# Peptides against a protein of PDB entry 3KDP, part 128

Target 1, 230 residues: chain A of PDB entry 3KDP
Amino acid sequence: PFLIFIIANIPLPLGTVTILCIDLGTDMVPAISLAYEQAESDIMKRQPRNPKTDKLVNEQLISMAYGQIGMIQALGGFFTYFVILAENGFLPIHLLGLRVNWDDRWINDVEDSYGQQWTYEQRKIVEFTCHTPFFVTIVVVQWADLVICKTRRNSVFQQGMKNKILIFGLFEETALAAFLSYCPGMGVALRMYPLKPTWWFCAFPYSLLIFVYDEVRKLIIRRRPGGWVE

## One batch from the design tools (peptide; made by RFdiffusion4, then SolubleMPNN)

Design b2_p20_3_s1 (from b2_p20_3, 17 letters changed)
Fold by OpenDDE base, seed 3:
Structure b2_p20_3_s1 (fold): chain B 230 residues (1-230), chain A 20 residues (1-20)
Amino acid sequence: as target 1 above (230 residues)
Amino acid sequence: DEIEKLLKELLKKIEELREA
């Protein structure tokens, strides 16, 4: 998000502190939980692999799969960002290159896509209004991501939700998201303005998309072992 | 806050380089 902010010169979609909260608060515990996930039943039955050839192939395939999931996750966040700004009069095309004027406190007549002028304070309110939904969107998408990462080949329905640590991680990240979204003072301290409860559901299509994507991927892997989709 | 300040400074430098 920060890289796109710099490259595209758009208003900051997600603050640095919120990024740190994602890294430390939402990703760490789930990542640890995955280390304690019980091995897939099919992995235990799999014959020994060639250490030289199979490692290289697996690393590439795993990196590609997680890269794709990460891209979908980022798209979900940016979608939420653009929707909020569009609802406030700033169409995506108008945001390109706007950062310089947006962040200048001396410019109080920045125009939106409809010719309405926005003061610096008004712009910052809208910007900070985007931070919380973006963060929450990431968390909601991570629900699906964490669940699908439990297995490489088996469906979630086959493997089940046996890892209590993973479940704890899901609750922890959700609780953190709720705390940051609704605790008084977070708007000032973290530049995360309170989130309307309805915005929690904006990420659900993306979570579903990731879930469906992974289930289809796993289905293909099961039907075509050794394919490039692994 | 210090990290944010540092990032803002870096951003400012990038902007200065773009204007040069």
Scores: peptide ipSAE 0.000, ipTM 0.248, DockQ to the pose 0.016
Fold by OpenDDE base, seed 2:
Structure b2_p20_3_s1 (fold): chain B 230 residues (1-230), chain A 20 residues (1-20)
Amino acid sequence: as target 1 above (230 residues)
Amino acid sequence: DEIEKLLKELLKKIEELREA
């Protein structure tokens, strides 16, 4: 998100404090939860292949898969960001290169895509309005990510939700998201303005996409063991 | 505020590098 902010010179979609909340608050607990997940029985029963080459290939494939999921998360966040800004009159194309004028407190006549002028204060309100939904979107997408990380091969429907720590992680990150979104003072303290409950649903398509992606991936792995999709 | 200032300075430097 930050790289795209720099490259495209768009208004900041996700604040630094919000990023820290994601990394330390929403990512850490799920990561710990995954550490306590039971090893998949099929992985443990496999004879060690060539330990050097297969380990490297497997680690690479796993890292790529997680990288892809991370990209989907980012896309979900940006989607929410662009939707909010579009609803406020700023179309995505208009945002390109707008950062300089957007962040200049002395420019109070920045025009949106429809010719409406926005003061600095108004622009910052809209910007900070985007931070919370972006964060919430990441959390909702992380629900899917956390669940799919439970297994490498088995479907979520087959493995079930046996890890109590994982379940706790899901509730914890959701509670944190709700707290940061609705607790008084968060707009001032964290530049995260209150979120309309309806915005939680903006992430659901991406969460579903991750689930479908992973289920398809796992299905392919089950049908073609030793394939490149592992 | 300091972090924001630092980020703005960094962005300014990046922009200067782009124009260069």
Scores: peptide ipSAE 0.000, ipTM 0.248, DockQ to the pose 0.015
Fold by OpenDDE base, seed 5:
Structure b2_p20_3_s1 (fold): chain B 230 residues (1-230), chain A 20 residues (1-20)
Amino acid sequence: as target 1 above (230 residues)
Amino acid sequence: DEIEKLLKELLKKIEELREA
């Protein structure tokens, strides 16, 4: 997300505090919880593994899969960001290259896509209004990611939701997201202004996309053991 | 503002390291 911010020179979509909350608050507990997940039922049914070649290949494939999931997460966040800015008069095309003027405190007449002028304070409120929904979008997408990470090859419908620690992690990150989004004073303290409850739903299509993607991937792995999708 | 700029630069470096 930050690289896109620099390349496109758009207003900052995700704040430093939100990034820290993702890295330390939302990802750590769920990641640890995966260590306690039940063993995959098909582990013992796998073809003989060449320890010299297959380990490296599998690690690369896992890295690629998680990289793709991360890209989908980022896309979901940016989608929410662009929708909010568009609702406030800033169309995506107008945001390109706008950062320099947007971040300049001395410019109080930045025009939106409809010719309305925005003061620095007004712009920062809108920017910070985007930070929270972006964060929430990541959390909602992480729900799907955490669920699919339970198994390498089996469908989530086959493995089930047996890890209570993982379930706790999902509630923890959701509670953190709600706290940061709606607790009074977060706008001043963390630059995270409250968001409309409807913004939570902006992430759902992307969560579904990740879920479908992973189920299809796992289906392919089951049908073609040792394939490049593993 | 300077702190914010520094934080943005640090985040950029961290993200670059994550992608490397």
Scores: peptide ipSAE 0.000, ipTM 0.251, DockQ to the pose 0.018
Fold by OpenDDE base, seed 4:
Structure b2_p20_3_s1 (fold): chain B 230 residues (1-230), chain A 20 residues (1-20)
Amino acid sequence: as target 1 above (230 residues)
Amino acid sequence: DEIEKLLKELLKKIEELREA
């Protein structure tokens, strides 16, 4: 996911602080919660695995949690990033290759997609404006991602929300997001400028989309066991 | 995971260079 920043050479949408907050503040508790998720109803009907020959951790579940979720989160973050920059005059196509000039403090006339010139200070302000929304987007996307990853085949409506640790994790990361977004001084101390409440909803359509997609996927798996979608 | 760590470190270095 981060390779796109390097390959496309776009302005960096994520600061060090936001990276650390994602890694330490938002991912740990949810990851632990997945380890304590209740068994899926169809799995409970299967014979127990041999502890001597079978791995304790479901490799497919790990792949979903760290691989697929990571990709979905990155896409959600990029979506919010591009929306914010577009609202400030920088269309996605114009951002390609712009990082070199963007980060040069001696260039004070970088043009946006509409010919408006931006000083270095102005560019940094808009860049830092992306940090908080990116982080919040990750949190919002995680609400859906964590819920869909709790099962492989069953719908969340069938399995239910019985994992108290998962629920706690969702509240914890939401509280952290609110703190970092609205606590005075975060813009100066952490390069995370205050977030307009409307930006919390930016990722909602995406979260809904992935939720629907996953439910459809699981429905197909249930109807056609052993298919390519599994 | 190692690739992800490497990428994060790279991004951190880029940020540090931008702030210098």
Scores: peptide ipSAE 0.005, ipTM 0.289, DockQ to the pose 0.025; fails the geometry check

Design b2_p20_3_s2 (from b2_p20_3, 18 letters changed)
Fold by OpenDDE base, seed 2:
Structure b2_p20_3_s2 (fold): chain B 230 residues (1-230), chain A 20 residues (1-20)
Amino acid sequence: as target 1 above (230 residues)
Amino acid sequence: DEIEEYLKELEEKIKALREA
């Protein structure tokens, strides 16, 4: 998120402290939960190949999976960010390169995509309004990702929710999201303004899409072992 | 201090806008 902010010169979608809360708070527990996940029966049935090579491959696969999840989360957050800004008159294309003028306190006539002028205060209100939904979107996407990561090949419906650590992680993330979104003072402390409960549902279509995509992917893998989709 | 005051003003404005 921060890299895209710098490269694209867009208004800041998520505060640095909030990013740290995600990285240290929301991502760590899920990562631990995944480490304790029961290996798929098909993975355990494979004869240990060269244990050094297999360990390296497994570590690479875990690293790649984690990297992919992080990318999906970022995409979900940015999607929500762009939706909110678009609803307020700022189309994604218009945001490119706007940061300099956006962050300038002396420019009070920044135009949106429809020619409406925005004061510095108004712009910052909209910016900070994006921080909380961005975070919440990441959490909601993480729910799907955690459920998906249970299996490489098996459907979530087949394996079920047996991992107590995963359930705890989901609860903790949700509780943290609620705390950061609704606790008094978080607007000042974290620049996260209170979120209407309706915004929690904005991420659900995205999470559902990921879930469906992964189930389809897994179905293809089961039907065509060794395919390029792996 | 100025940032905190500004943030407080923004919070009040946001609250007013939401109640509006």
Scores: peptide ipSAE 0.013, ipTM 0.462, DockQ to the pose 0.030
Fold by OpenDDE base, seed 5:
Structure b2_p20_3_s2 (fold): chain B 230 residues (1-230), chain A 20 residues (1-20)
Amino acid sequence: as target 1 above (230 residues)
Amino acid sequence: DEIEEYLKELEEKIKALREA
């Protein structure tokens, strides 16, 4: 997210504190939960054909899969960001290169895509309004990520939701998102302004996309054992 | 007009959060 912000020179979609909350609050418990997940039945049965090369390949493939999921997650966040700004008169094309004027407190007449002038304060309100739904989008997408990470090859429908720690992690993540989004003072402390509940649903298509992607990936792995998608 | 109303609502919500 931060790299795209620099490259596109758009208004900041996600605050640093929010990023820290993601890294520490949303990723840690899920990671622990996965460590306690029962070994996939096929992992235990898989004789290491070549223990040196196969382990390395598996680690690389896992890393790539997580990288792809992370990209879809980021896309979901940016989609939410662009939708909110578009609803407030700033079309995505207009946001490109706008950061310099957007962040200048002395410019109080920044025009939106429709010629409406925005004060610095108004712009910052809209910007900070984007931080919360971006974060929430990440959380909602992470629900799918956590669920799919329970198994490497088997479908979620085959493995089921057996890990109580994972379920706890999902609730913790959701509770944190709700706290950061709606608790009094979060707008001042974290620059996360209140979110309309409807924006929680903006991430659902991306959550579904991740789920479908992983199920398809797992299906391919099951049909072609030893393929490059493992 | 809708944007202005929305911004006003946001400002009021922010104010309420600051006073909470």
Scores: peptide ipSAE 0.014, ipTM 0.446, DockQ to the pose 0.033
Fold by OpenDDE base, seed 1:
Parts: sequence; structure tokens; C-alpha cells
Structure b2_p20_3_s2 (fold): chain B 230 residues (1-230), chain A 20 residues (1-20)
Amino acid sequence: as target 1 above (230 residues)
Amino acid sequence: DEIEEYLKELEEKIKALREA
């Protein structure tokens, strides 16, 4: 997400605080769950026939799958970002290269795609309005990821994530998303303005896409054990 | 209800800023 922001010179879709909230809030629970499952898998897995190669292959396969899911999550966030900006008069093509003028507090006549002039304050409100739904999109997509991780871990580790850890993770992420989205003062403190409940549903197609992707991946793994998609 | 009111207030602020 941050790389696309730099490369495309678009208005910031995800603030530094929201990034920190993802890293410390949303990614922490998956990381803890992964650590617990690795610990549980180390207890239950028979030593791989070749501990060095088999463990390395599994770690590489998991890392690739998580990398691909992370890319889908980012795409979902950016889709929501572009939809919100388009609804406010900024078409995606117009956003390219706009960052410099967008972030300049002395330019109060930045034109949207329809020739409407936007003050710096107006632009920042729209920008901060995008931060919340981006974050929420990531959380909703992470629900699918956590469920997929459970099924992947069952296939890889022959142990399911304890349902309690999964449920707790989903609850914590959702509660954090709700708190950051709707708590008064978050717009000023965290640059996250409240989100209309309807925007939570914008992430669902991407959540579904991740499920479809994972099922297709599982089918490929079942048909071609040892393939690149493991 | 408080969330809806806060959202409406924000929408009004955004609208006011756009009309401003």
C-alpha cells in the first residue's frame, strides 16, 4: 500500500497511525496464533523425514501464500479508497500525480475530475475518510485469512487453530475496527473519520475472492503435490 | 444512535466544507 502511494503519487490512502494499528493490532493476533500453532505443530508433527528441507519448503510455501493474500488485501483496500474518492469527485486517473498539490496546504483550489475546487481542509477530510474504510477492509479480509489459515494449518500441521484463539482474534480485530471507526476524537487523534456501516460490505467481495483463491490453491495442491503454489 | 448522529454531523461538516 505505501509503495503504491509513493509510486503513483496519489493522496495517502492509509495513514501512518492506521499502518501502526494494523501492525500492532491486526497483525499481532495472527502472529500470536501462528506462533501457537507452530508450537502445537512442533509437539504433534512427527519429525519430518528431512527436518531441514521439509521445514524450509513448508515455510516458503506458507510465506508465498501469505504474500499473495496480503496483495489481495491491499487491492481490496485500494479499491475502497478509489471508490470513496470517485464518489467525492476524484476519479482514479485524476489522482495520479496529485499528491504534491493535495498535501500542499497553500493550494486551496485543487480541482476534482468535475472541475470543483477543493480546499486543503476539504481534501484532508476526504483523505481521512478513506483511512477508516481502508483499515476496515483489511480487517474484513483478514477474517477470511484467519479462517483460511485454520484450514491451511489443518492441512499443513494436522492441527486446527484452537477455535477460541480464532474467535478471539476475529473479535479483537472487529472491536478495534469499530473503536477506531466510531469512537469520537479518532478523526483528530488518528486521522480516521467515522465510516458508514454500508462500507463494511465493500470488503466482502474481496473476502470471497480470498476464499475462492484458497480453495483453488488447495485444489491445485491436491492435484499437484509439490507444485509452486504450495 | 450516537454513531448515526456523529456520522450525520460529519456529513454535514463535509457538506458545509464543500459548499464553502
Scores: peptide ipSAE 0.015, ipTM 0.457, DockQ to the pose 0.044; fails the geometry check
Fold by OpenDDE base, seed 4:
Structure b2_p20_3_s2 (fold): chain B 230 residues (1-230), chain A 20 residues (1-20)
Amino acid sequence: as target 1 above (230 residues)
Amino acid sequence: DEIEEYLKELEEKIKALREA
């Protein structure tokens, strides 16, 4: 998110505090859950046939898979961001290069895509309105990521969700997201304004995309054992 | 219900700021 912010010079989609909440709050429990689940999953049971080559290939493939999933997560967050800004009159194309004027408190006539002028205060309200949905989108997409990480080769439908720690992690992330989104004072303290419940669903297509991607990946692995996707 | 009320209040504040 931060790299795209710098490259595109768009209004900040996610505040520093929200980033910290994601990194420390939403990623920690999943990481722990995955660490425990790896002990039970087939990932650890199958020793690499060739410990030198298969380990390196496996690490590269895992890195690529996580990289691709991370890209889908980022796309989901940015999609939500752009939708909210578009609903408030700022089309994605108009946001390019707007950051400098957006953050200037002395400019009170920043025009949106429709020629409406926005004061600094109005712009900041819209910006902070984007922070919460972006955060929530990341959390919802992380649900899918956590679930797919449970298995390397088997479909989630085949193995099921038997790990209580994973389930706990999902609930904890959801509870944290709800707390940060709806607790009084979070708008002032964290610059995260309350989110309409409808915005939780904006992430669902991306979660589904992650599931489909992973299921296809796993299907390829199952059909072509020892292939480049394994 | 409280969340919906709070959201309504925020929407009204945002609307008031847009009209101001």
Scores: peptide ipSAE 0.013, ipTM 0.424, DockQ to the pose 0.045

Design b2_p20_3_s3 (from b2_p20_3, 18 letters changed)
Fold by OpenDDE base, seed 1:
Structure b2_p20_3_s3 (fold): chain B 230 residues (1-230), chain A 20 residues (1-20)
Amino acid sequence: as target 1 above (230 residues)
Amino acid sequence: SEIEKYKKELEKKIEELRKA
């Protein structure tokens, strides 16, 4: 997400606090769950025939799958970001290269796609309004990931400790998202302005996309066992 | 008009946050 912000030179879709919450929550909890899963797999699975190669292949496949899911999650967050900005008059094409003027406090007449002028304060309000739903979108999309993990019968993932830790992590992330979204003062303190409850549903298409992705992945695995998509 | 309504709603929410 931060790389897209730099490359596209768009208004910041994800604030520093939100990034920190993702790094400490949405990324760390899966990483811990994977560490426990590896330990659990070492207990439950027979020793690999070739410990070095089989472990390395498995780690690569897991890393790739989670990397792809993470990209879909990020795309979901960006979708929500673009929808909110479009609803406020800033079409995606207009946002390209706009960051310089957007972040300039001395420019109070930044025009949207419809010729409306926005003050610096108004722009920052809209920007900070995007931070929370971006985070919320990631959390909601992770619910789908949890369900996918449960539906993996022959998955690389063992479902014991991973599910408990992942469920607990998702609960904490969801509670944190709700707290940051609706607690008074969070907009001023953390630059996370309140989110309309309807915006939680903006993530659902991407949750569905992850389900479709997983089903396609499973189909490919069934047709090509040992493929790179496992 | 919808954009302006949304903008005003956001401004109101921020004002409420500033008061809290």
Scores: peptide ipSAE 0.024, ipTM 0.622, DockQ to the pose 0.033
Fold by OpenDDE base, seed 2:
Structure b2_p20_3_s3 (fold): chain B 230 residues (1-230), chain A 20 residues (1-20)
Amino acid sequence: as target 1 above (230 residues)
Amino acid sequence: SEIEKYKKELEKKIEELRKA
């Protein structure tokens, strides 16, 4: 997200503190998922394939999967960001290169895609309004990822401890999202303005798309073991 | 109070844009 912000020179979609909260908080879920996938891979590897090569292949597959999930999460966040800005009159194409004028406190006549002028204060309100939905989108996408992890292998349903940790992770992320989104003072402290409950639903279509995409990916992997989609 | 005023103004502008 930060790299795209620098390259595209768009208004900041996510505050630095929020990015840190995501990286520290939401990366735990991928790490937990990695630990479970490794544990399941170790159980599956009990067949005498060459342990060194198979471990390396599985680690590569896991790393690629998590890299892809992270990219999908970022895309989901940016999708929500662009939707909110578009609803406020700023089309994605118009946002390209707009950062310099957007962040300038002395420019109070920044025009949107429809010729409406926006003061600095108004622009910052819209920007900070985008931060919370971006974060919430990531959390909702992570819900989908966790559901996908549950649907991958029947063993996840059988191991009660793994399910408890997964449920706990979901609860912690949801509680964190609710806290950051609705706790008084978070708008000032984290530049995350309160999110209208309706915006939670904006992430759901994207989470559904991720769910469908990953289910399709899993189906392809099951049908074509060793394919490039792994 | 100023933030709330600006939010209301923004909501009005958004509604005007939706009607346009």
Scores: peptide ipSAE 0.023, ipTM 0.583, DockQ to the pose 0.025
Fold by OpenDDE base, seed 4:
Structure b2_p20_3_s3 (fold): chain B 230 residues (1-230), chain A 20 residues (1-20)
Amino acid sequence: as target 1 above (230 residues)
Amino acid sequence: SEIEKYKKELEKKIEELRKA
């Protein structure tokens, strides 16, 4: 998110405090859940075949998994960000380079994609309105991503959700998202304005798409062992 | 029309913040 902010000069999609909440509050529980996951999945049941090469392979697989999850989360967050801003009159193409004028408190007539003028206060409200949904979107996407990461080849329907730590993590993330979204004072303290309940569902189609894609991928792996998709 | 609705909602939020 921060890199895209710098490169594209778009309005800040995610505040520093929100980023910290994601890193400390959201990512930690999933990491612990994966670390303490019992030999339930096909990933955990496999003993190292070659101790010399398997360490390197495992490190690469872990790095790839975390990198992919992070990328998917970012894409989901930006999707929600662009949807919110588009609903407020700012199409994605119009956001490019807008940050300079956006942050200038002396400019009260910044035009959106439809020629409507926005005051500084209005712009800041819509900016801060994006922070909470971005965080919530990450949590919702993580619901799918954590389940995906639990298995490499097995379907979610075959493996199930028996890991109590994973389930606890999902509830903890959801509770944190609800707390940050609706607790009084969070809008002022964390610049996370209250989220309309409808925005919780904004990421669901995206999460579902990822889930379906992964299930299809796993199905292909099961039917064609040793394929390029593995 | 939806954009105008959102703009009005934002104006209301601004007014609420000014009163607080």
Scores: peptide ipSAE 0.025, ipTM 0.592, DockQ to the pose 0.030
Fold by OpenDDE base, seed 3:
Structure b2_p20_3_s3 (fold): chain B 230 residues (1-230), chain A 20 residues (1-20)
Amino acid sequence: as target 1 above (230 residues)
Amino acid sequence: SEIEKYKKELEKKIEELRKA
């Protein structure tokens, strides 16, 4: 998100503090969950025929899968960002290159896509209004990510949610999202304004997309053992 | 317009933040 902010010169979709909250609060628990998760019995039982090559291939495939999931997460966040800004009169095309004028306190007549003028304060409120939904979207998408990361080959429906650490991670992310979204003072402290509860549900399609993507991937792996999708 | 309504809501939120 921050890289796109710099490259595209759009208004900041997600604050640095929020990024830190994601890193510390949402990414750490999944990593721990994965570390404690017993490798699927199939991975442990398969004696690597060639430990070096098979490990490298598996690492590359896992990296690619996580990279793809990460892209879907980012797309979900940006979708929410663009929807909110569009609802406030700023169409996505108009946002490109707007950052310079957007962040300038001396320009109080920045026009939206409909010719309405926005003061600096108004613009910053809209920007900060985007931060919370963006964060929540990431968290909701991560729910699916956490669940799918539990298994490499088996369907979530087959293995179930037996990992207590995974469940704890889901609760932690949800609690953090709720805290940041609704706790008084977060707008001032973290530049995350309160979010309407309906926005929590706007992220669900992306969560579902990741879930479906992973289930399809796993299905392909089961049907084609040793394929490039593993 | 919904945009104007939203602007008013945002202005109200700003004012609440200024009083905090």
Scores: peptide ipSAE 0.023, ipTM 0.601, DockQ to the pose 0.031; fails the geometry check

